# Peptides against a protein of PDB entry 5EFW, part 18

Target 1, 141 residues: chain A of PDB entry 5EFW
Amino acid sequence: TTLERIEKNFVITDPRLPDNPIIFASDSFLQLTEYSREEILGRNARFLQGPETDRATVRKIRDAIDNQTEVTVQLINYTKSGKKFWNLFHLQPMRDQKGDVQYFIGVQLDGTEHVRDAAEREGVMLIKKTAENIDEAAKEL

## One batch from the design tools (peptide; made by RFdiffusion4, then SolubleMPNN)

Design b1_p11_1_s2 (from b1_p11_1, 7 letters changed)
Fold by OpenDDE base, seed 1:
Structure b1_p11_1_s2 (fold): chain B 141 residues (1-141), chain A 11 residues (1-11)
Amino acid sequence: as target 1 above (141 residues)
Amino acid sequence: REASIEKLKSL
């Protein structure tokens, strides 16, 4: 599918199901996080969080979901093997033709360090554009 | 296990 051909780190979640589980994960996301598809489908993405993940940043993500808005943050995430990475993360709702939230799109840009200035701006532009591409591709399904 | 795309389509 067009969606499957997007070579970026992303997930699609279903907020209409209990605990907003992941219903799609890109191959790149699986490679980044070191999980199999079977291990993550049906789960909330919070399994990527760990001791150094900033709780206030996590709350911003939760608030965006609750308010059905987009958000862009950087937070520490962990791979299955316990490796830390900085996740420049963008979340946005996918709406149906009625304007109701159908899914959420989460896009991840991984890095070894917190990005600033020009690098951050570039990353934000990239992950937002990626989210739009995912939105378009998913609506073709 | 249900494939991701099929799951997405089913919702």
Scores: peptide ipSAE 0.052, ipTM 0.722, DockQ to the pose 0.188
Fold by OpenDDE base, seed 4:
Structure b1_p11_1_s2 (fold): chain B 141 residues (1-141), chain A 11 residues (1-11)
Amino acid sequence: as target 1 above (141 residues)
Amino acid sequence: REASIEKLKSL
């Protein structure tokens, strides 16, 4: 499908199911995080968090979900092997034709370094564009 | 009518 051909790090979650589980993960996301598809489907994405993940930043993500809004943050995430990486993360709701939230799209920048200034702005533009592409592709399914 | 969203921590 068009969705499956998007070569970026992303997940789709279902907020209408208990604990907003991941219902789709890109191959790149699996490679980045070192998890298999079977290990993550049906789970909340919080398993990427660890000791150095800033709790205030996590709360921003939670608040965005609760408020059905988009958010862009950088936070420490961990691979399955415990490797830390900086995740420039963008989350936005996927809405139906009535405007109701159906899913959330989460996009992670390809790079694992903390980015600032112009590099951050460029990264944000990229992951937002990617999220829009995912939104379009997913609605065609 | 929009369905309720589960409260959670995300990635």
Scores: peptide ipSAE 0.028, ipTM 0.642, DockQ to the pose 0.057
Fold by OpenDDE base, seed 3:
Structure b1_p11_1_s2 (fold): chain B 141 residues (1-141), chain A 11 residues (1-11)
Amino acid sequence: as target 1 above (141 residues)
Amino acid sequence: REASIEKLKSL
């Protein structure tokens, strides 16, 4: 789809299904994580976590899902081959015309390093803007 | 790159 070809790392998940599975992934996300589309569709995104992933940060993401709110965090993720990377991650709900949550949009900044200060602020602005653009594009489909 | 992958798993 046109949505899949957006040159940003993102997924869309469905919280109305058991375990909030990924229902959509961009080509860039597949390249980043080294998975095929078939390997990730229908799964919860937790397969990216590993030994060095901070559990308190993971809990913040879970709380945002449960509370139907947005969150922005940095955490260690792993590619299919086991390579570690820092993920500046933004999650936000996609709402219908009534304001009810239908999906979540997850955006990942591809960073080799933990970002701080001005670089972090710039990254946060970028991934938030990206999420808004994806929300608009997805609603037109 | 490793840190970005873990955030997706937390969804």
Scores: peptide ipSAE 0.029, ipTM 0.587, DockQ to the pose 0.037; fails the geometry check
Fold by OpenDDE base, seed 2:
Structure b1_p11_1_s2 (fold): chain B 141 residues (1-141), chain A 11 residues (1-11)
Amino acid sequence: as target 1 above (141 residues)
Amino acid sequence: REASIEKLKSL
């Protein structure tokens, strides 16, 4: 599918199911996080969090989901092997023609460092554009 | 492979 051809780190989650589980993960996301598809499908994405993940930032993500809004944050995530990476993360709702939320799209830009200023702005533009591409592709399914 | 989202929509 067009969705499967998007070579970016992303997941699609279903907020209408208990605990907003991942229902789709890109190949790149699996490679980044070192998980298999079967390990993550049907689970909440919180397994990427660890000791140094800022809880206030996580709350911003939770609030965005609860309020059905988009959010962009940077947070420390962990691979399956325990490697830390900075995740410039963008989340946005995917709505149907009636305006009701069907899914959430989460896009991850991985890095070794917390990005600031111009680098952050560029990353944000990239992941937001990616999210729009995913939204379009997913609606074709 | 079949996309998970497609499979779920088909249920």
Scores: peptide ipSAE 0.061, ipTM 0.722, DockQ to the pose 0.198

Design b1_p11_1_s3 (from b1_p11_1, 7 letters changed)
Fold by OpenDDE base, seed 5:
Structure b1_p11_1_s3 (fold): chain B 141 residues (1-141), chain A 11 residues (1-11)
Amino acid sequence: as target 1 above (141 residues)
Amino acid sequence: RQASLEKLKSL
């Protein structure tokens, strides 16, 4: 599977660069967030956050980056026009053959509601599987 | 196996 053919909301970031900037964004992600590719490449993904984004949840994401681990959370994000949406978000490191972190993969499942129970479990399975597919596809580049 | 930064940006 090629990276550009994955029809999901995702980004790839480079933690080896200052402020862990986005280095790839899927077409679906751009559509969801209402940004152009030029507007977001080279930027940290925090531009999706806004007034109602839970800061404790954001800290969990930061901690996962710092610790080079995966995390799954649900948080309020904002489009360019300021529309709020619930983002079931999964982040995981992409490691090289030596085990060193090369990139982070971020997958977004958008929704108008905070999902719970079976819907949340289903969403988590989906975004985790998507992240694995992205990992494999990115390593083929 | 390693992704290229420039390749990723070009997609």
Scores: peptide ipSAE 0.083, ipTM 0.760, DockQ to the pose 0.552
Fold by OpenDDE base, seed 3:
Structure b1_p11_1_s3 (fold): chain B 141 residues (1-141), chain A 11 residues (1-11)
Amino acid sequence: as target 1 above (141 residues)
Amino acid sequence: RQASLEKLKSL
């Protein structure tokens, strides 16, 4: 689809299904994580976690989903080959015309280092804007 | 790929 070809790292998940599975992934996300589309569709995104992933940060993400709100964090993720990367991650709900949550949009900005200060602020602005663009594009389908 | 009883934890 046109949505899949957006040159950003993102997924869409369905919280109305058991375990909030990934129902959509961009080509860039597949390249980043080294997985095929068939390997990830229908799965919970926790397969990106590993030994050095901070569990308190993971809890913040879970809380945001439960509260149906957005969250922005940085955490260690792992590719299929086991390579670590810092993920500046933004999650937000996709709502219908009534304001009810239908999906979640997750956007990933990968990096070799934990970003701080101005670099972090720039990254946050980028991934938030990306999520809004994806929300608009998805609603047009 | 069986789902657990949990929500998405992280990306």
Scores: peptide ipSAE 0.048, ipTM 0.673, DockQ to the pose 0.054
Fold by OpenDDE base, seed 2:
Structure b1_p11_1_s3 (fold): chain B 141 residues (1-141), chain A 11 residues (1-11)
Amino acid sequence: as target 1 above (141 residues)
Amino acid sequence: RQASLEKLKSL
């Protein structure tokens, strides 16, 4: 499918199910995080969090989901093997023609450093554009 | 809704 052809790190979650589980993960996401598809489907994405993940940043993500809004943050995430990485993360709702939220799209840009200024702006533009592409592709299913 | 969900999961 067109969705499967998007070579970026992303997941789709279902807020209408208990605990907003992942219902789709890209191949790149699995490679980045070192999890199998079986390990992550049906689970909340919080398994990426660890000791150094800022709880206030996590709360921003939770608030965005609760309020059905988009958010962009940077947070420390962990691979299955425990390797830390900085995740420039963008989340946005996927709405139907009535405007009701169907899913959330989460896009991850991994890096070794917390990025600022021009690098951050460029990353944000990239992951937001990616999210729009995912939204379009997913609606074609 | 369920049909869409299953399609995504099957990818």
Scores: peptide ipSAE 0.075, ipTM 0.747, DockQ to the pose 0.755
Fold by OpenDDE base, seed 1:
Order: sequence, then structure tokens, then C-alpha cells
Structure b1_p11_1_s3 (fold): chain B 141 residues (1-141), chain A 11 residues (1-11)
Amino acid sequence: as target 1 above (141 residues)
Amino acid sequence: RQASLEKLKSL
């Protein structure tokens, strides 16, 4: 499967550039967030955060980037029009054949509520599998 | 869209 054909909410970011900007966004991500591609490319994904976004959760994401590790969290995000949604979010590094981090993959599962238990487990499995598919597809470019 | 893919490929 090619990267462009993955029908999930995701972005690819470049941590080697200042402020880890988005360099790729899926069509579904644009639909979810209500932004155009032109509005988000070259920007840090923090524009999705707002007043009710938990700062401790955001710090976990930042720490994962700094430590070049993966993380899975749920946080409040906002669309361009200001609609709140719960984002079950998975982030993982994309490494080259030498093991160096090239990019980060961010996958979003949107919902109206914070998910728990079986729903959370299912969502986590889905977004992690999606991230692996993105990693594979991106490396074929 | 294509520009994004090309950017990723070029990096």
C-alpha cells in the first residue's frame, strides 16, 4: 500500500527541522481537523490544542519526541471551527536503516468522548497498526 | 498532495 492510499488520520513530521513541522498530512486528517493542506504543512501540530487540552499529556508527547520514543495518549483537540474532540493519539519515530530518526508518524483516532476499556484497547491496536503501515509505505518512497 | 510526497521523498 502506498502512503497516499492509507485512509486514516495521520501526519508525518520532520524533527530535523525547526519545531518539528508537519511535512505530510492525510486527506482524512484534513477532513477531521477542517484545515486545508496549505494551512498545516510546515507547522507544528500544536495548533490542534486549546483551552481544555491537558498540558501534562502534551508534555508526554514532547518528551517522547525529545527521547525519540513512541507514546500513546488521549487528549482534547480542536478543529479549525473550534469543535472539541477526543484524540486517541499515537506517535512513533520513523528510523532509517542506520537506526537514526528521520521522521515522526502521528496517528489520530477521533471521538466525541474519552474512550475506556475495550474501546480504548481496540483503538490503540488500530492506531499502532496504522502507524506501522505508514512506516512501511513511507519507506517505499 | 504530490508536493508533500516529493518533500518526504527528498528528505
Scores: peptide ipSAE 0.074, ipTM 0.744, DockQ to the pose 0.183

Design b1_p11_1_s4 (from b1_p11_1, 6 letters changed)
Fold by OpenDDE base, seed 1:
Structure b1_p11_1_s4 (fold): chain B 141 residues (1-141), chain A 11 residues (1-11)
Amino acid sequence: as target 1 above (141 residues)
Amino acid sequence: REESIEKLKSL
């Protein structure tokens, strides 16, 4: 499918279901996080958080979901094996033709360190463009 | 949940 051909780290979640579970995960996301598809579908993405994940940053994500807005942050995430990585994360709502939120798109850019300056700007541009491509690919829902 | 997943897989 068009959505499956997007070779980036991303998930789609359903905020209309209890606890906004993941309903789609890209192959790259599974590779990054070291989870199987079966392990994560139907779960909230918070399983990527751990001891060093900044709670204030997590609150920004939560607020964006509650307010049905987009957000871009960097936070520490953990793979299944417990490896830490810096996640440059972008989240945005996917809206229907009436303007109602149907899904959220989450895009992840992984790194071994917190990115800044030109690298951060480049990463933000990349993950935002990726989110738009995902949104377009999912319009048939 | 299952229906939503199936829809996405069809794209």
Scores: peptide ipSAE 0.056, ipTM 0.739, DockQ to the pose 0.424; fails the geometry check
Fold by OpenDDE base, seed 5:
Structure b1_p11_1_s4 (fold): chain B 141 residues (1-141), chain A 11 residues (1-11)
Amino acid sequence: as target 1 above (141 residues)
Amino acid sequence: REESIEKLKSL
């Protein structure tokens, strides 16, 4: 339960399962997106996408998953009620001792505004650091 | 999936 209560927006997905479903979501992520945990678990995170979500940016995320690499992007996402928000998003693989990808960690910036320049750089540093912290916290998986 | 979820919830 400690992991769920980390005051950061994040999910953990399982690429070894069909369609890389969310297997874990923080309380903050649920609050941000307006979904219940039951509505999210077992689903691919694409339900956050909508009409104004840039498809080229989504393809960058897909490529990172397929290539088992990290990626940082900013894209339009939608809450359950249909509200748009800018998601500064970082994705990175969680690897085992053998180096095999076990999970992906997805971190969303703590905010809904589009960020640029210095604010974007700070946000990127923050979500990357957050992902590393989550990786360490979840290393027992 | 269920095992992974339970492990994460225990953390």
Scores: peptide ipSAE 0.049, ipTM 0.725, DockQ to the pose 0.430
Fold by OpenDDE base, seed 4:
Structure b1_p11_1_s4 (fold): chain B 141 residues (1-141), chain A 11 residues (1-11)
Amino acid sequence: as target 1 above (141 residues)
Amino acid sequence: REESIEKLKSL
């Protein structure tokens, strides 16, 4: 599918299901996080959080979901093996033709480094554009 | 929504 051909780190979640589980994960996301598809589908993405994940940043993500808004943050995430990485993360709702939220799109920057200044701005533009591409591709399914 | 938000927070 067009969605499956997007070679970026991303997930789609379903806020209409209990605990907003991941319902789709890209191959790149699986590679980044070191999880199998079976291990993550049906789960909330919080399993990527760990000891050094900033709770205030996590709250921003939670608030965005609750308010059905987009958010962009950087936070520490952990792979299955426990490796830390900086995740430049963008979240946005996917709405239907009526304007109701159907899904959330979560995009992670390809890199694992904390980015600043111009690099951060560039990364943000990239992951936002990716989210729009995912939105379009998913609506065609 | 609350738990769903937490899932996305980890990504």
Scores: peptide ipSAE 0.031, ipTM 0.647, DockQ to the pose 0.056; fails the geometry check
Fold by OpenDDE base, seed 2:
Structure b1_p11_1_s4 (fold): chain B 141 residues (1-141), chain A 11 residues (1-11)
Amino acid sequence: as target 1 above (141 residues)
Amino acid sequence: REESIEKLKSL
């Protein structure tokens, strides 16, 4: 499918289901996080958080979901094996023709280092563009 | 949940 051909780290979540679970994960996301698809489908993405994940940053993500807005942040995430990595993360709602939120798209930068300045700006542009591509690919939902 | 997953896989 067009969606499955997007070779980037991303998930799609369903805010209309209890606890906004992941309903799709890209192969790259699974590789990054070291989880199988079966392990993450139906779960909230909070399993990526750990001791050093900044709670204020997590609150920004939660606020964006509650307000049905987009957000871009950098936060510490953890792989299944417990390895820490910096995640430049972009979240945006996917809306239907009426403008109602159907899903959320979450995109993670390929790099695992904290990015700054020009590199951050470039990364943000990339993950936002990726999110738009995912949105277009998933419009048939 | 499972229905949504199947829909996404069909895209």
Scores: peptide ipSAE 0.060, ipTM 0.739, DockQ to the pose 0.396; fails the geometry check

Design b1_p11_2_s1 (from b1_p11_2, 8 letters changed)
Fold by OpenDDE base, seed 4:
Structure b1_p11_2_s1 (fold): chain B 141 residues (1-141), chain A 11 residues (1-11)
Amino acid sequence: as target 1 above (141 residues)
Amino acid sequence: SREESLKKLQS
């Protein structure tokens, strides 16, 4: 699909299904994480976490999902081969016309290095804008 | 419907 071909790292999850599984992943996301689409569809995105992933940060993500709010964090994730990378991650709900949450959009920054200060602010702006673009694109399907 | 939307999203 055209959505899959968007050259950004992102997934879409379905919170109305058990354990909020990934129902959509971009090609870029698959390349970043080294997983095939078949390996990740239907799974919760927690498979990206590992030993050095900060659990408090993970809780922030969980809380945002439970509260149906957006969140932006930076955390250690792991590729299929076990390579660590810093993930500047933005999550936000995709709502219907009534305002009810239908899906969550998760966007990962293209870079894998930890960013701070101005670079972090720029990255945050980028992934937030990307999430909005994906929201619009998905609603047009 | 949600089902239709889901199908479109996954298409």
Scores: peptide ipSAE 0.182, ipTM 0.832, DockQ to the pose 0.408; fails the geometry check
Fold by OpenDDE base, seed 2:
Structure b1_p11_2_s1 (fold): chain B 141 residues (1-141), chain A 11 residues (1-11)
Amino acid sequence: as target 1 above (141 residues)
Amino acid sequence: SREESLKKLQS
């Protein structure tokens, strides 16, 4: 599918299921996080969080989901092997023709450090554009 | 159906 051809780090979650589980993960996401598809499908994405993940930032993500809005944050995530990485993360709802939220799209930009200024702006533009591409691809299915 | 849609997303 066109969705599968998007070579970026992303997941799609289903907020209409208990605990908003991941229902789709890109190959790049699996490579980044070091998980298999079987290990993450049906799970909430919180398994990426760890000791140094800022809880206030996590709350921003939770609030965005609860309020059905988009959010862009940077947070420390962990791979399966325990490797820390900075994640420039964008989340946005996928809505149907009536405007009702059907899914959430999560896009991840990994890095070794917290990005600032121009680098951050460029990263944000990239992951937001990616999210829009995912939205369009998914709606065509 | 929603189930059908989910399968499409995963295909």
Scores: peptide ipSAE 0.123, ipTM 0.791, DockQ to the pose 0.487; fails the geometry check
Fold by OpenDDE base, seed 5:
Structure b1_p11_2_s1 (fold): chain B 141 residues (1-141), chain A 11 residues (1-11)
Amino acid sequence: as target 1 above (141 residues)
Amino acid sequence: SREESLKKLQS
């Protein structure tokens, strides 16, 4: 679909289902993580975590979901083959016209290197803008 | 449901 072919790394999850599973993943995300769509749909995104993933950062993500807020963090993730990469990650809720959370949008920076300072600020602006674009695109479906 | 969501997003 058009949404799947957006050249950005992102997933959409459904917090109204048990364990907030991934219900949508872009082609780019699949390429980045080395998983097939069938392997990840219906699963919580925690399979990307591994030994060097900072647990405090993971808790920030969990807190944002529980509190239905947005969050931006940078954490270590792992591909299917076990390759470690830095993930500048932004998550925000997708709300309906009543203001109720329907989904979460998770966006991962295209790069896999750790970013700091100006590069990080630029990356944050990019993934936040991407999330807004995805929100608008998804609402039009 | 998950299935309904998938159908919507993949339409």
Scores: peptide ipSAE 0.113, ipTM 0.796, DockQ to the pose 0.378
Fold by OpenDDE base, seed 3:
Structure b1_p11_2_s1 (fold): chain B 141 residues (1-141), chain A 11 residues (1-11)
Amino acid sequence: as target 1 above (141 residues)
Amino acid sequence: SREESLKKLQS
């Protein structure tokens, strides 16, 4: 689809289904994580986590989903081949016209470095803006 | 299900 070909790393999940599975993934996300679309659709995104993924950070993500709020964190993720990478990750709910949560949008910063200071601020602004763009694009489908 | 999710997204 056109949405899948947006050149940003992102997924869309459906919290209305059991275990909030991924229902949409961009081509870039597949490239980043080394998974095929068939391997990830219908699964919870926790498969990206591994031994060095900070559990407290994961809890922040879980809390944001439960509370239907946005969150921005950096955490260790793993590709299919087991390669570690730092993921500057932004999650936010996609709401309908009445304000009810329909989906979640997850955006992963391009690159794999743990960013700090000005670079982090810039990255955060970028992934937040990306999420907003995806939100609007998805609603136009 | 995956199929239901995709249908919702496309609707």
Scores: peptide ipSAE 0.096, ipTM 0.777, DockQ to the pose 0.270

Design b1_p11_2_s2 (from b1_p11_2, 8 letters changed)
Fold by OpenDDE base, seed 5:
Structure b1_p11_2_s2 (fold): chain B 141 residues (1-141), chain A 11 residues (1-11)
Amino acid sequence: as target 1 above (141 residues)
Amino acid sequence: SREESLRLLRS
């Protein structure tokens, strides 16, 4: 599918299911996080969080989900092996024709380094554009 | 369901 051809780090979650589980994960995301698809599908994405993950930033994500809006943050995530990485993360809802939220799209910037200034702005533009591409691809399904 | 959604996304 067009969705599967998007070579970016992303997941799609289903907020209509208990605990908003991941229902789709890109190959790149699996490579980044070191998890298998079987280990991820059906789980809430919070397994990426760890000791140094800023809880205030996590709350921003939670608020966006509860309010059914988009958010862009940068936070520490952890791979399966326990390696820390900086995740420039964008989340936005995918709505149906009635305007109801069906899914959330989560996009993670390529790379593991903390980004600032122009690099951050560029990264934000990239992951937002990627989210729009995912939204369009998913709507065609 | 999750499984149904996954199948749709992969089709």
Scores: peptide ipSAE 0.068, ipTM 0.733, DockQ to the pose 0.359
Fold by OpenDDE base, seed 4:
Structure b1_p11_2_s2 (fold): chain B 141 residues (1-141), chain A 11 residues (1-11)
Amino acid sequence: as target 1 above (141 residues)
Amino acid sequence: SREESLRLLRS
């Protein structure tokens, strides 16, 4: 499918289900995080967080979900084996024809370093564009 | 399939 052909790190979550679980994960996301699809589907994405994940940044993500808005942040995430990575993360709602939120799209740009300045701006543009592509592809399902 | 997974979780 068009959605499956998007070779980026992303998930789709369902806020209409309890605890906003992941309902779709890209192959790249699974490779990045070192989890199987069976380990991911049906779970809230908070399993990526760990000791050095900034809680204030996590709260920004939570607020965006509650307010049904988009947000872009950088935070420390962890793979299944415990490896840390800097995640430039973008989240945005997917709305139906009535304007109601159906899903959230989460896009992850991984790196060993916190990105700044031009590199950050470029990364933000990339993950936002990716989110729009996912939005269009998912609406075809 | 991935599409089937989406539908199953929504149902």
Scores: peptide ipSAE 0.067, ipTM 0.718, DockQ to the pose 0.209; fails the geometry check
Fold by OpenDDE base, seed 3:
Structure b1_p11_2_s2 (fold): chain B 141 residues (1-141), chain A 11 residues (1-11)
Amino acid sequence: as target 1 above (141 residues)
Amino acid sequence: SREESLRLLRS
C-alpha cells in the first residue's frame, strides 16, 4: 500500500482501543527502536520511555491525546537494548469526514540526536510534512 | 477491533 511505502519513522495508534495501542509501525521505526513488529503491535508506545525521559514532556503528549490536538516535542527514548536517543516527535490526530478522531499519527525524526535552532525547525517541518503524507495515505484506504 | 484495524492498514 501507499502507507507501507512511506520510508520514515512512524506509528499509527488507535485511541478507540484500550490504552491507545500501536496498530501500525513502519519498517524504519522497528529498525530504530530494535523491536519486532509483533513486540510493538497492540502496545502503548510508552515502552520507549525510560529513566531520563522528561515526565513533563510526556504529560504534554498525554494532554494532546486527551484534547485531541497535535503536539511536537523532543524527548529521550530507549531502544530495546537500552540505548538512549533523542526523539524529535510529532503527534497529530487523524480525523474522518465527520471530524471525529479515528487514529493518531506519531512521527519520529530520522536522526536521533538532539537538535536546536535551524536544525530543529527543519526537522519539525519534515516530520509534520511526513505526518500529512501518512494522513493522506491512510485516508485512501 | 485491533485485528480489523491491522487488516485495513495492511490492505
Scores: peptide ipSAE 0.052, ipTM 0.719, DockQ to the pose 0.368
Fold by OpenDDE base, seed 1:
Structure b1_p11_2_s2 (fold): chain B 141 residues (1-141), chain A 11 residues (1-11)
Amino acid sequence: as target 1 above (141 residues)
Amino acid sequence: SREESLRLLRS
């Protein structure tokens, strides 16, 4: 599918199921996080969090989900092997024709350090554009 | 269900 051909780090979650589990993960996301598809499908994405993940930032993500809005943040995430990375993360709802939230799209831009200024702006533009591409691809199904 | 959603997204 067009969705499966998007070569970016992303997941799609289903907020209509208990605990908003991941229902789709891109190949790049699996490579980034070092998890198999079987290990993450059906789970909430919080397994990427760890000791140095800022809880206030996590709350922003949760608030966005609860309020059915988009959010862009940077937070520490962990791979399966325990490696830390800075995740420039964008989350946005995918709505149906009636305007109701059907899924959430999460896009991850990984880095070894927190990005600022022009680098951050560039990354934000990239992940937001990616999210729109995912939304469009999924709507065509 | 999750499984149904997966099938739709992969179609």
Scores: peptide ipSAE 0.054, ipTM 0.730, DockQ to the pose 0.316

